# Ledger of designs, part 130: peptides against a protein of PDB entry 3T6J

Target 1, 375 residues: chain A of PDB entry 3T6J
Amino acid sequence: PIVESYIGFIESYRDPFGSRGEFEGFVAVVNKAMSAKFERLVASAEQLLKELPWPPTFEKDKFLTPDFTSLDVLTFAGSGIPAGINIPNYDDLRQTEGFKNVSLGNVLAVAYATQREKLTFLEEDDKDLYILWKGPSFDVQVGLHELLGHGSGKLFVQDEKGAFNFDQETVINPETGEQIQSWYRSGETWDSKFSTIASSYEECRAESVGLYLCLHPQVLEIFGFEGADAEDVIYVNWLNMVRAGLLALEFYTPEAFNWRQAHMQARFVILRVLLEAGEGLVTITPTTGSDGRPDARVRLDRSKIRSVGKPALERFLRRLQVLKSTGDVAGGRALYEGYATVTDAPPECFLTLRDTVLLRKESRKLIVQPNTRLE
Target 2, 372 residues: chain A of PDB entry 3T6J as posed
Amino acid sequence: PIVESYIGFIESYRDPFGSRGEFEGFVAVVNKAMSAKFERLVASAEQLLKELPWPPTFEKDKFLTPDFTSLDVLTFAGSGIPAGINIPNYDDLRQTEGFKNVSLGNVLAVAYREKLTFLEEDDKDLYILWKGPSFDVQVGLHALLGHGSGKLFVQDEKGAFNFDQETVINPETGEQIQSWYRSGETWDSKFSTIASSYEECRAESVGLYLCLHPQVLEIFGFEGADAEDVIYVNWLNMVRAGLLALEFYTPEAFNWRQAHMQARFVILRVLLEAGEGLVTITPTTGSDGRPDARVRLDRSKIRSVGKPALERFLRRLQVLKSTGDVAGGRALYEGYATVTDAPPECFLTLRDTVLLRKESRKLIVQPNTRLE

## One batch from the design tools (peptide; made by RFdiffusion4, then SolubleMPNN)

Design b2_p16_5_s4 (from b2_p16_5, 9 letters changed)
Fold by OpenDDE base, seed 2:
Parts: C-alpha cells; sequence; structure tokens
Structure b2_p16_5_s4 (fold): chain B 375 residues (1-375), chain A 16 residues (1-16)
C-alpha cells in the first residue's frame, strides 16, 4: 500500500488566537479508488475556481496544481480527527508554492454511519434520503471544502520592498466599487490579522465554497452523480449543513459568549445566512418529541436552494473573500461576529434551541482506530 | 481542515 504521514505543529484550532499549532500526526494508507475522484476534481479545479463569486483579481494569479488523496487513517494523534486536511496552513505558501489536500476516507465513513432512530432534528420524510446520501454528499463537500475552499482566493500583499502583488490602479473592490484600500504588509498573515476569528472564518468560507460549488453539474459528474441522484446529493449536502448549524449550538458557551469549535461555529454562521435569506428556504420549528420533551425540526425547501439559497450564499461568500483578501479585519469581524452571535431573540430563539440540542445530545462514541493485517 | 459533526460516531475497527 501507499503510506502517507505527517507530524508537527500543524492545526491552530486549539489556540484562541489561531496562531499556534497543536502537535499532531497521522499514518494513513492511500485509498486509490476514492483518490481517483479527487484527481478528477483537481483536473477541473482551475475551471471551477472561475465559478467562485469573486473577480479573477481576487483569485490566485497562477493556479498551482495540488495533490489530492483519499486516505484511510491507521492512526491519528491529536485533539480530534478531521474529515479533510489542506496544508500548508499558510496562505502565502499556498499562493506561491502550492498545497496538498487529503480526505480521511475511513473517518468519513464512520461519520456517515447514521442510525435512523437516533437521527435528530430532521423531518421523517427526509431521514431515509439523508441516511442514503449523507456519505456521498459529504465526500463532495470535503473535496470542495479542501481543494476549492481552502485552496482558493488571493491575499493582497505589499512586500518588504513596497511592491504589490496586485495592480492598485485597476483592481476594484466589488463590494465598495473603489480601489483596494487595505492589504497585508510584510510579516502580516491571515492568522495574525484576524486572530480570534481567523480559524472559524476560514472554515466558514471553505464550507460555503462547498455548498456553492456542489450545485454545479460538473462537480457532481466528477463524483459520479447525474440526474435525480445529483439533485439528491445537493439536497442532502445543504440539509446536512443547516442541520449542522443547529447542532453547532452544543459548542457555544452562553456564559462566556464563546464558541468552542471553529467548524461548528462556521456552520452556525452559514445557518444564519440561509435563515436570513428567508422565503421559506430554511425553517427551524420547535416541537415535542414522542417522549414528551422538547425537540426541533429543520426543514430545507429543496426547490429554493438555487433560487434563494445560492444567491444568499454567493453574496455572503463574496464578502468573506473580499474582506479576507484586503485584510479588512474590522469589516470581517463585524460581518462574522454578527452572524456568529447567539441570542434568544425571536423568531429562532437560539438559546432555547440550544437547550433542546443539549437535551437531545447522545453520548459520543469513541473512534477505535483500525489495524492492518496481511491477507 | 474540515471537522466532524457533533454527532456521535459509531465504533468501527476497520473501514468496510
Amino acid sequence: as target 1 above (375 residues)
Amino acid sequence: MLGLSSEPLPVVFAPE
């Protein structure tokens, strides 16, 4: 088998300032069959990057073909096992040297295993479809998230010599209609500037890219989905995201006004964006469970994903990217923290919903890492 | 990096 590994101070999610990496490592075996799908995605990446909702001037000047591999993890040492990884975590290096993507395939397979009787917050009619397509849709999401999420966008930089990596005279900020007024200076990084929101903000951008691009038939075709199957994969991917946004409330600490998990915060933000879009796209309804205790239902109108959801996500995603590219920390923080705020204000009453989420929470099972043997 | 959901994961010994 082809073996891959990494080790070191890599992910900064445990640092409140998003700067210091946790020491982690893995050993994994390449899944060749699944890797072939990601290779096709890589082959289309340059074209798919053009579908992202920002001007080419806000995208990388030169496409650097990355590696993308599906891995079956044998061992993972760290605070948590991810579904996918994009490295390096330095945007400057991603722009100049390239990057590598991995999907942790067997971790995903475990995550996809859903027991119908334990599946919370979905309509009964959605459960079977969700169970069927959660895995495949999440493969699509991971591929897009890592490759075209984390792998996309340009940071505007002024180097130590005062030279810009963009044309100050011709590049226009699509949100303001003005010339670029802010950028990263020498020694400034994404993490150093955006600090406490950097990790979650970037995850939100990457997740949003996944949702946005999964609507493209070419993406679905790469993963082997056409016709009704493709539409079901789209629906379940979006449904999973809005459900995850509700589940995210578990990771919010009201007393400290603090989020404890960057990805879940990101998913909550996306939920808020899609709720704000209105028009019946997403509905969260408090209910009473069969046990007589509080429950809730998330509904996503599949017919409104393209008409309502996509435009809302497009606008939001563009704003995320523009603020990131320009190093506009004030604007970025205002935008992101605005959507990340959890209150008990109607109609959603998120703090009350949080109590419901906690009430319906099941005990986490441990992942027992696999072993290998010769057959 | 894409993290896992908050849902409990089943115990698995090997990928099927």
Scores: peptide ipSAE 0.027, ipTM 0.642, DockQ to the pose 0.204
Fold by OpenDDE base, seed 4:
Parts: structure tokens; sequence; C-alpha cells
Structure b2_p16_5_s4 (fold): chain B 375 residues (1-375), chain A 16 residues (1-16)
């Protein structure tokens, strides 16, 4: 088998300032069959990047074909096991040297195992569909998240010699209609500038890319979904995200006004964006469980994903990218923290919903990684 | 990196 490994100070999620990497590592075996889907995605990446809701001037100048591999993890050492990885984390290196993507296939397989009776916050009519398509939809999401999420976008930089990596005279900010007014100076990085929001913001951008691009027929075709199956995969992917946004409340600490998990914060932000879109796209309804205690239901109107959801996400995602590219920390923080704020304001009453989420919390799953043998 | 949504899975190494 092909064995892959990595080790080092890689992910900064546990640093409050998003700068210091946690020491982690893995040993994994390449899953050739699953990697083939991601290879097809890579082959389409340059085209799919053009579908992202920002001008080409905000995208990498040169597409550098990355590696994308599905891995069966044998050992993972770190604070948590991801579903996917994009490395390196430095945006400057990503745009100049390239990057590598991995999907942790056997980790995903464990995540797909959901018992219907334990599936919280969904309508009964959605549960069977969700169970059926959660896995496949999440494969799509991971692929898009890593390759076209983390793998997309350009940072505007002025180097030590004063040269810009963009044409100051011709590049226009699509949000303002004006020339670019801010950029990264020599020595400034995404993490150094955006600090406390950098990790979660980037995850939010990547997750949003996944939702946005999963609507593209070519993406679904790459993963082998057509017709009704493709539509179900889309629906379940979006449904999973809005559900995750509700579940995210577990990871919010009201007393400290902080989030304990960057991805869950990101998913809550996306939920807020989709709720703000209105028009009945997303509805969260407090209910009473069979046990007589508080419960909730998340409903996503399938018919409004493209008409309401996509435009809302498009605008939001463009703003995320523009603010990232220009190093506009003030604007980026205002945008992101605005959506990341958790209050008990009606109609959602998120703090009250958090109590419901905590009440319905299941025991943490334990992942036991397998041994392998040569025959 | 995309983490698992609701279930940060502790790496529980089975004790030998």
Amino acid sequence: as target 1 above (375 residues)
Amino acid sequence: MLGLSSEPLPVVFAPE
C-alpha cells in the first residue's frame, strides 16, 4: 500500500490568536478507489474556481494543480481527527508553491454511522433521506471545502521592495467599486492580521465554498450523482450544514462570549446567513420531545436553496473573500463577529436553543483507529 | 481542515 504521513506544528485552531500550530501527525494508507473521485475534482478545479463569486483578480494568478488523496488513517495524533486537510496553511505558500489535500476516508465512514432514533433536530420525513445521503454529501463537502475552499483566493501583497502582486490601477473591489485600498505588507499573514477570527473565518469561507459549489452539476457528476440523487445530495448537504449550525451552539460559552471550536462557529455563521436570507429557507422550531422536554426541529425548504440560499451565500462568500484578500481586518471582523454573535433575541432565541441542544446532546463518540495487516 | 461537526472524536487509543 501507499503510505502517507505528516508531522509538525500544523493547525492553529487551538491557539487563541490563530498563529501557533498544534503539534500533530498521522500515518495513513492511500485509498485508491476513493482518491479517483478527488482526482476528477482536481482535474476540474481550474474551471470550478471560475464559478466562485469573486473576480479572477481575487483568485490565484496561476492555478497550481494540487494533490488530493483519500486516506485511511491508521494513526492520528492530535487534539482532534479531521475529516479533511489542506496544507500548507500559509496562504502565500498556497498561492506560490501549491498545496495538498487529503480526505480522511475511514474517519468519514465513522461519522456517517448515525442511528435514526438518535438523529436530533430533523423532521421525521428528512431522517431517512439524511441517513442515506449524509455520507455521500459529506464526501462532496469535504472535497470542495479542502480543494476549492482552502485552495482558493488570493492575498494582495506588497513585498519588501514595494512591489504589488496585483495591478493597483486596474483591480477593482467588487463590493465598493473602487480600487484596492488595503493589502498585506511584508511579514503580514492571514493569521497575524485576523488573529482571533482567522481560523474560524477561513473555515467559514471553505464551508461556504462547499455549499455554493455543490450546486454545480459538474461537481455532482464528478462524484457520480445525477438526477434525483444529485438533488438529494445537495439537499442533504445543505440540511446537514444548517443542522450543524444549530448543533454548534454546544461549542459556544455564553459566560465568556467565545467559541471553543472554529468549524462549529463557522457553521453557526452560515446558519445565521441562511436565516437572514429569510423567505422560509430555514426554519428552526422549538418543540417538545416525546419525553416531555424541550426539543427543536430544523427545516430547510429544498425549493428555495437555489433561489434564496445561493444568492445569500454568494454575497456573503464574496464579502469574505474580498475582505480576506485586501487584509481588511476591521471589515472582516465586523462582518464575521456580527454573524457569530449569539444572543437570546427573538425569533431564534439562540441561547434558549443552546439549552435545548445541550439537553439533547449525545455522548461523545469514540473513534478507535484500526490495525492493518498484509496478506 | 474540515473537522467533524458535532462529534470531536477523542483519539482514544485502546489501552494495550
Scores: peptide ipSAE 0.026, ipTM 0.665, DockQ to the pose 0.370; fails the geometry check
Fold by OpenDDE base, seed 3:
Structure b2_p16_5_s4 (fold): chain B 375 residues (1-375), chain A 16 residues (1-16)
Amino acid sequence: as target 1 above (375 residues)
Amino acid sequence: MLGLSSEPLPVVFAPE
């Protein structure tokens, strides 16, 4: 339909246990021009799923072609407006019944409006490039995040009759080299098992899929980028992610040892993974601003994205998926909470950096919801 | 829905 809407208990981000949905709703209008790009991505989705760094046995048995639509939001009622949406949130239903993706195009447009003088934590030489390509790179990231992030992977399930949706004798865990030792039992879901980390973990997986697959030439071609432009889009997408990982510290509460925003926690985790890769891929340098107060700079070495960044992200993303598929809560929690831990340990001193982030914080943007008129 | 959000932004309705 040209007008789309939903209403109900949908997102569980506000539930500490990740189970109870917040009541939300929207009304939006289809942007046909932007939707055409996502339709091309959908047409390539089955092939792109094969590029993900896990065995086919950990991917969906059958690809179900989803809808993907760009929407201009007229009204949104909820605690926050997403840039993209993948529904339903139940992995079992995504596997058996399919899913729908949407990009909230006018929300993205607001996110792209950044004044150069207010752009924090980037090198001066990166600012103009970042401003130029932030929008296009974010379109790529949203498309991949929703369609191939949330839309990918298989949960291993034993049903109420004792039947498995995988061959217990032949499927091998690529991390251990052993047979599958854990799975979801009847009545167990992603959210019920992973609870407090479920939302952020899944967002981290989806964001990682976006970064990983944006390196694929076919993806850039689908979005209309070739040559130097494609490389700039890749660079800015990765740069935006590592910057977001630093900005994420705003949403950490040291006194409670908790995160207040699932996506920002996810981005911090990715930053930690890329920092761990070393070799000068990512560098965070404390500086002094022109005002004489603390500042910082994030640097990403473009030449090391494929050689250092991709392999690190590949390994991490595979681990995320394997632990998700097998319902290994203990392993998943150990991995994710390990990267999500914020300390003041050198060399990064993240708690000190958090003070810098808070000092440089911009005023929160307000989204004024539009109306339509007949011309 | 699981969706990409950089920052939760407050939504304000435009005045009529």
Scores: peptide ipSAE 0.026, ipTM 0.642, DockQ to the pose 0.586; fails the geometry check
Fold by OpenDDE base, seed 5:
Structure b2_p16_5_s4 (fold): chain B 375 residues (1-375), chain A 16 residues (1-16)
Amino acid sequence: as target 1 above (375 residues)
Amino acid sequence: MLGLSSEPLPVVFAPE
């Protein structure tokens, strides 16, 4: 078998300032069959990057072909096991030296084993479809999230010599129509500038890229989905995201006005964006469970994904990227914290919904590391 | 390393 490993101070999710890495390590075996799908995605990456909703001037000047591998984890040491990884975490290194992507395939497989009777917050008519396509749709989402999410976008930089990596006279901010007015100075990084919101903001951008690009027929074809299956994969991917946005409320602490998990905060933000789009795209309805206790249902109108959802996500995703590229911390914080705010304001009453989410919380899953045997 | 954290997973034991 092909064995891969990493070790070191890598992920900064546990640092409130997003700067200090947690010491982590894994040993994994390459899944060749799943890796082949991601290799096809990599082969199309340069073309797919052009489909992202920002000008080429806000994309990397040179595409550096990354590696993308599906891994079956044998051992993982850290605070949590991710579904996917993009390394390094330093945007400057990603831009100049390239990056590597991995999907933790057996971790994903564990996530897919949800029993129908335990599946919360979905309409009954969606449950069977959700169970059928959750796995495949999540493979698509992880691939796009890592490769084209974290792997996309340019940071505008002025180096120590005063040189810019962009043309100050010709590059226009698509949101303002003006020349670029802010950038990263020498020694400034994404994490150092955006600090407390950096991790969650970047995860939100990557998740949004996944949702946005999963609508592209070429992406679905790469993963082997066509016709009705492709449309079902799209629907379930979007449905999973809006459901995850509701589930995210578990990770909010009202007393501290704080989020405890960056990805879940990101998913809540996306839910808020899609709710704001209106037109019946997403609805959250409080209900009563069979036990007589509070429950809720999330509904996504399939027919409005492209007409309502895509444009809303496009605008939001472009704003995320522009603010990131220009190092506009004030604008970025205002945008992101605005959507990340949890109140009990109608119509959603998110604090009340949080109580429902906590009430319906599933038991924490234990991931048991596999043993290998010689036969 | 930026990772995608999945939803809270139910306890699934790997098959022996």
Scores: peptide ipSAE 0.028, ipTM 0.634, DockQ to the pose 0.352; fails the geometry check

Design b2_p16_6_s1 (from b2_p16_6, 10 letters changed)
Fold by OpenDDE base, seed 1:
Structure b2_p16_6_s1 (fold): chain B 375 residues (1-375), chain A 16 residues (1-16)
Amino acid sequence: as target 1 above (375 residues)
Amino acid sequence: STEVGKAVPLDTEVRF
């Protein structure tokens, strides 16, 4: 088998200052079949980048072709196991040496292994479909998230010599119709400027890219989905996201007005965006469970994903990118924190829903080392 | 120098 591993101080998401990496390591085996799908995705990456809702001037000048591998994890040492990884985390190395994407395929299978009767917040009619396609749809999402989410977009920079990496005279901000009025100065970074929202904001952008591009027939074809299966994968991917946005409330601390998990905050933001789109696209309905206690149902109208959801997500995603590119921290924070705010305001009453989420919380899953053999 | 971009892993609900 092809074995991959890494070890070191990798991820800083547990550092309140986002600077110190947690010591982490894994050993995994390459899933060749799934890796082939990601390789096809990589081969289409440059074209798919053009489908993103921002001008080419806001995209990277040159796409650095990464490796993308699906991994079956044998062992993972760390505080948690991600679904996907983009490494190295050193931006200078990513730009000069390239980067590698991995999908931890078997982690997804375990993480989302839920008994039908314990599957929360879905309509009964959606449960079987969700169970069937959750895994495959998430493979699509992870691939898009890592490769075309994190792998997309340009930061406008003025270097130490005063030179710009964009044409100040010709590049137009698509949101304002004006020339670029802000950028990153020498020594400024994404994290340094956007600070407390940087990680979650970027995750939100990447997740949004996944939802947005999963609608593209070429993406679905790459992953082997056609016809009704493709539509079901799309539906379940979007359904999973809106459900995740609800589940995310677990990771909000009302007393501190803070989020404890960047990805979950991002997913909540996306939920808010899609709820704001209205027109019956997403509905969260408080209910009473069979136990007589509070419950909830998330409904996504699949017929409105393209007509209502996609345009809403497009506008939002473009704004995320434009604000990121221009280093507009004030605008970016206003936008993102606006959607990330959790109140008990009607009609959603998110703080009340949070209580429901906590009440319906599943037991923590433990991922243990599997056995493997050569055949 | 200026950092031009950052990518972080996609976390699952299992990550704490």
Scores: peptide ipSAE 0.029, ipTM 0.635, DockQ to the pose 0.061; fails the geometry check
Fold by OpenDDE base, seed 3:
Structure b2_p16_6_s1 (fold): chain B 375 residues (1-375), chain A 16 residues (1-16)
Amino acid sequence: as target 1 above (375 residues)
Amino acid sequence: STEVGKAVPLDTEVRF
């Protein structure tokens, strides 16, 4: 088998300031069959990048064809095992040197295994569909998240010699209609500037790219879905995201006003964006479980994903990218922390919902190091 | 063929 590995100080999720890497390492084997879908996605990446909701001036100047491989992990050392990885984590290097994407296929396979009776916060009518399409939809989401999420966008930079990587006279900020007024100076990075929100903000951008681009017919075709199946995959992907936004409340600590997991914070932010869109797109309804204790249901109106959801996500995603590109920390923090704030204000009453989420929490799964065999 | 055992992630802590 083809073996891949990495080791070192890689991910900064454990650093409150988003700068210091956690020591991490894995050994994995290539899954050739699953890699084929991601290779097709890579082949379409340059065209799909043009579908993102920002001007070409805010996208990479040159497309650099990345690698994308599905891996079955044999051993993983770290505080948490990812479903996907995009490396290097330096945006400047991603822009100039390229990047590599991996999907940890056997991690995803475990995540797909859900017993119907244990599936929380969904309407009964959605449970079977969710179980059926969670896996396929997650494959789509991971691919888009890594390749076109983390792999997209341009940082505006002035180098140590004073040269800009953009035309100051012609590039216009689509949100303000004005020339670019801020950028990254020499020695400044995404993580150094955005600090405490950098990791979660970037995950939110990547997740939003996934939701936005999964609506594109070409994406679903690449993964082998057409017609009604494609629509179901889209629906379940969006449904999974809004459900995840509710589940995310587990990782919020009210007493410290702190989020303990960057991806879950990101998913909560997306839920807030889609709730703000209104028009019955997303509904969270407190209920009473069969045990007489609090429960909740998340409903997503599939007929409003394109008409209501997509435009809301488009505007939000564009703002995320523009603020990132321009190094506008004040604007970025205001936007992101605004959506990441958890209160008990009506109508959602998120702190009350958090109690429900905690009440319905499943037992924590343990990471198990697997074996492999040649047969 | 190669058979690989399932790596079990922590719930809700799946990273992308």
Scores: peptide ipSAE 0.025, ipTM 0.586, DockQ to the pose 0.317; fails the geometry check
Fold by OpenDDE base, seed 5:
Structure b2_p16_6_s1 (fold): chain B 375 residues (1-375), chain A 16 residues (1-16)
Amino acid sequence: as target 1 above (375 residues)
Amino acid sequence: STEVGKAVPLDTEVRF
């Protein structure tokens, strides 16, 4: 088997400022069959990047073909095990060596073990479909998230010599209609500029890219889905995201007004965006469980994903990218923290819903290290 | 000029 490993200071999620790396490592085996799907996605990446809702001037000037591999993890050492990884985080290494995208396939497979009777916050008519397509939809979302999410977008930079990586006279901000008025200076990075919101903001952008591009038929074809199956995968992917946005409330601490998980904060933000779109796209209904205690149901109208959801996500995603590209921390923080705010205001009453989420919280799953044997 | 950016994982714990 092909073995992959990495070790070092890689991720910064435990740093409140998103800058200091945590020591992490893994050893894994390449899943050749699933990797082949990601290779097809990589082959289409340059074309798919053009489908993202920002001008070419806000996309990378040169497409660097990354590696993308599905891995079955043998051992993982760190504070948390991810579903997917985009590396490296170091700009100098990324420029010289390129990108590596990884899906942790057998980690994702642990999610398949969800029992129908334990599946919270879904309508009964969605549960079977959700169980059937959760796995495949995860593969799609992770692939898009890592490759075309984290792998997309340009940062406007002025280097140490005063040169710009964009034409100041011709590049127009699509949100304002004006010339570019802010950028990253020499020594400034995404994390150093956006600091406390950088990780969650970027995860939100990447998740949004996944939802947005999964609507493209070519993406579903790459993963082997066509016709009704493709539509079901799309529906379940979006449904999973809005459900995750509700589940995210577990990771909010009201007393400290902070989020403890960057990805869950991101998913809550997406939920808020899709709720704001209105028109019956997403509905969260408080209910009473069979035990007589509070419960809730999330409903996503599949017929409105393209007509209502996509345009809302498009506008939001474009705004995320523009603010990121221009290094507009004030604008970015205002936008992101606005959607990340958790109150008990009607109609959603998110703090009340949080109590319901905590009440219905499932026991944490244990991931057990696999062993290999030579037969 | 080198582009600045972020490369971060997708957290598994919250997807289950």
Scores: peptide ipSAE 0.027, ipTM 0.605, DockQ to the pose 0.057; fails the geometry check
Fold by OpenDDE base, seed 2:
Structure b2_p16_6_s1 (fold): chain B 375 residues (1-375), chain A 16 residues (1-16)
Amino acid sequence: as target 1 above (375 residues)
Amino acid sequence: STEVGKAVPLDTEVRF
């Protein structure tokens, strides 16, 4: 088998300022069959990047073909095991040197393996569809998230010599209609500027890219889905995201007004964006479970994903990217923290919903790391 | 063959 590994101070999610890496390592075996799908996605990446909702001037000047591999983990050392990885974690290197993408296939399988009777917060009519398509939709989402999420966008930079990596006279900010007024100076990075929101903000951008681009027929075709199957994969992917936004409340600490998990905060933000879109796209309904205790149901109207959801996400995602590219920390923080606030205000009453989420919390899942031997 | 190894905590649908 083909073996891949990495080790070092890599991910900074445990650092409140998003700067200090945690020591991590893994050894994994290449899943050739799944990797082939990601290779096709890589082959289409340059074209798919053009489908993102920002001007080419806010995208990388030159596409650098990345590696993308699906891996089955044999051993993993760290505080948590991810579903996907994009490295290096430096935007400047990503745009000038390239990057690598990894999907941890067997981790995904464990993560979305749920018994029907234990599947929370979904309508009964959605459960079987969700169970059927969770895996495939998750593969699509992870692929897009890593490759075209983390792998997309340009940072506007002025180097130490005063040279810009963009034309100050011709590049226009699509949100303001004006010339670019802010950028990264020499020594400034994404993490150093955006600090406490950097990790979650970037995860939100990447997740949003996944939702947005999964609507593209070419993406579904790459993964082998057409017709009704493609539509079901799209639906389940979006449904999973809005459900995840509700589940995310577990990771909010009301007493400290903070989030304990960057990805979960990101998913909550996306839920808020899609709720704001209105028009019956997303509905969260408090209910009573069979045990007589509080429960909830999330409903996504599949007929409104393209008409209501996509435009809302497009506007939001463009704004995320523009603020990131220009290094507009004030604007970025205002936008992101605005959607990341958790109150008990009606109609959603998120703090009350949080109590329900905690009540219905599943047991923590574990991956048992195997030993593989040649017979 | 595959042997049972160490148990690793799984974060809920986390991606890096």
Scores: peptide ipSAE 0.023, ipTM 0.589, DockQ to the pose 0.570; fails the geometry check

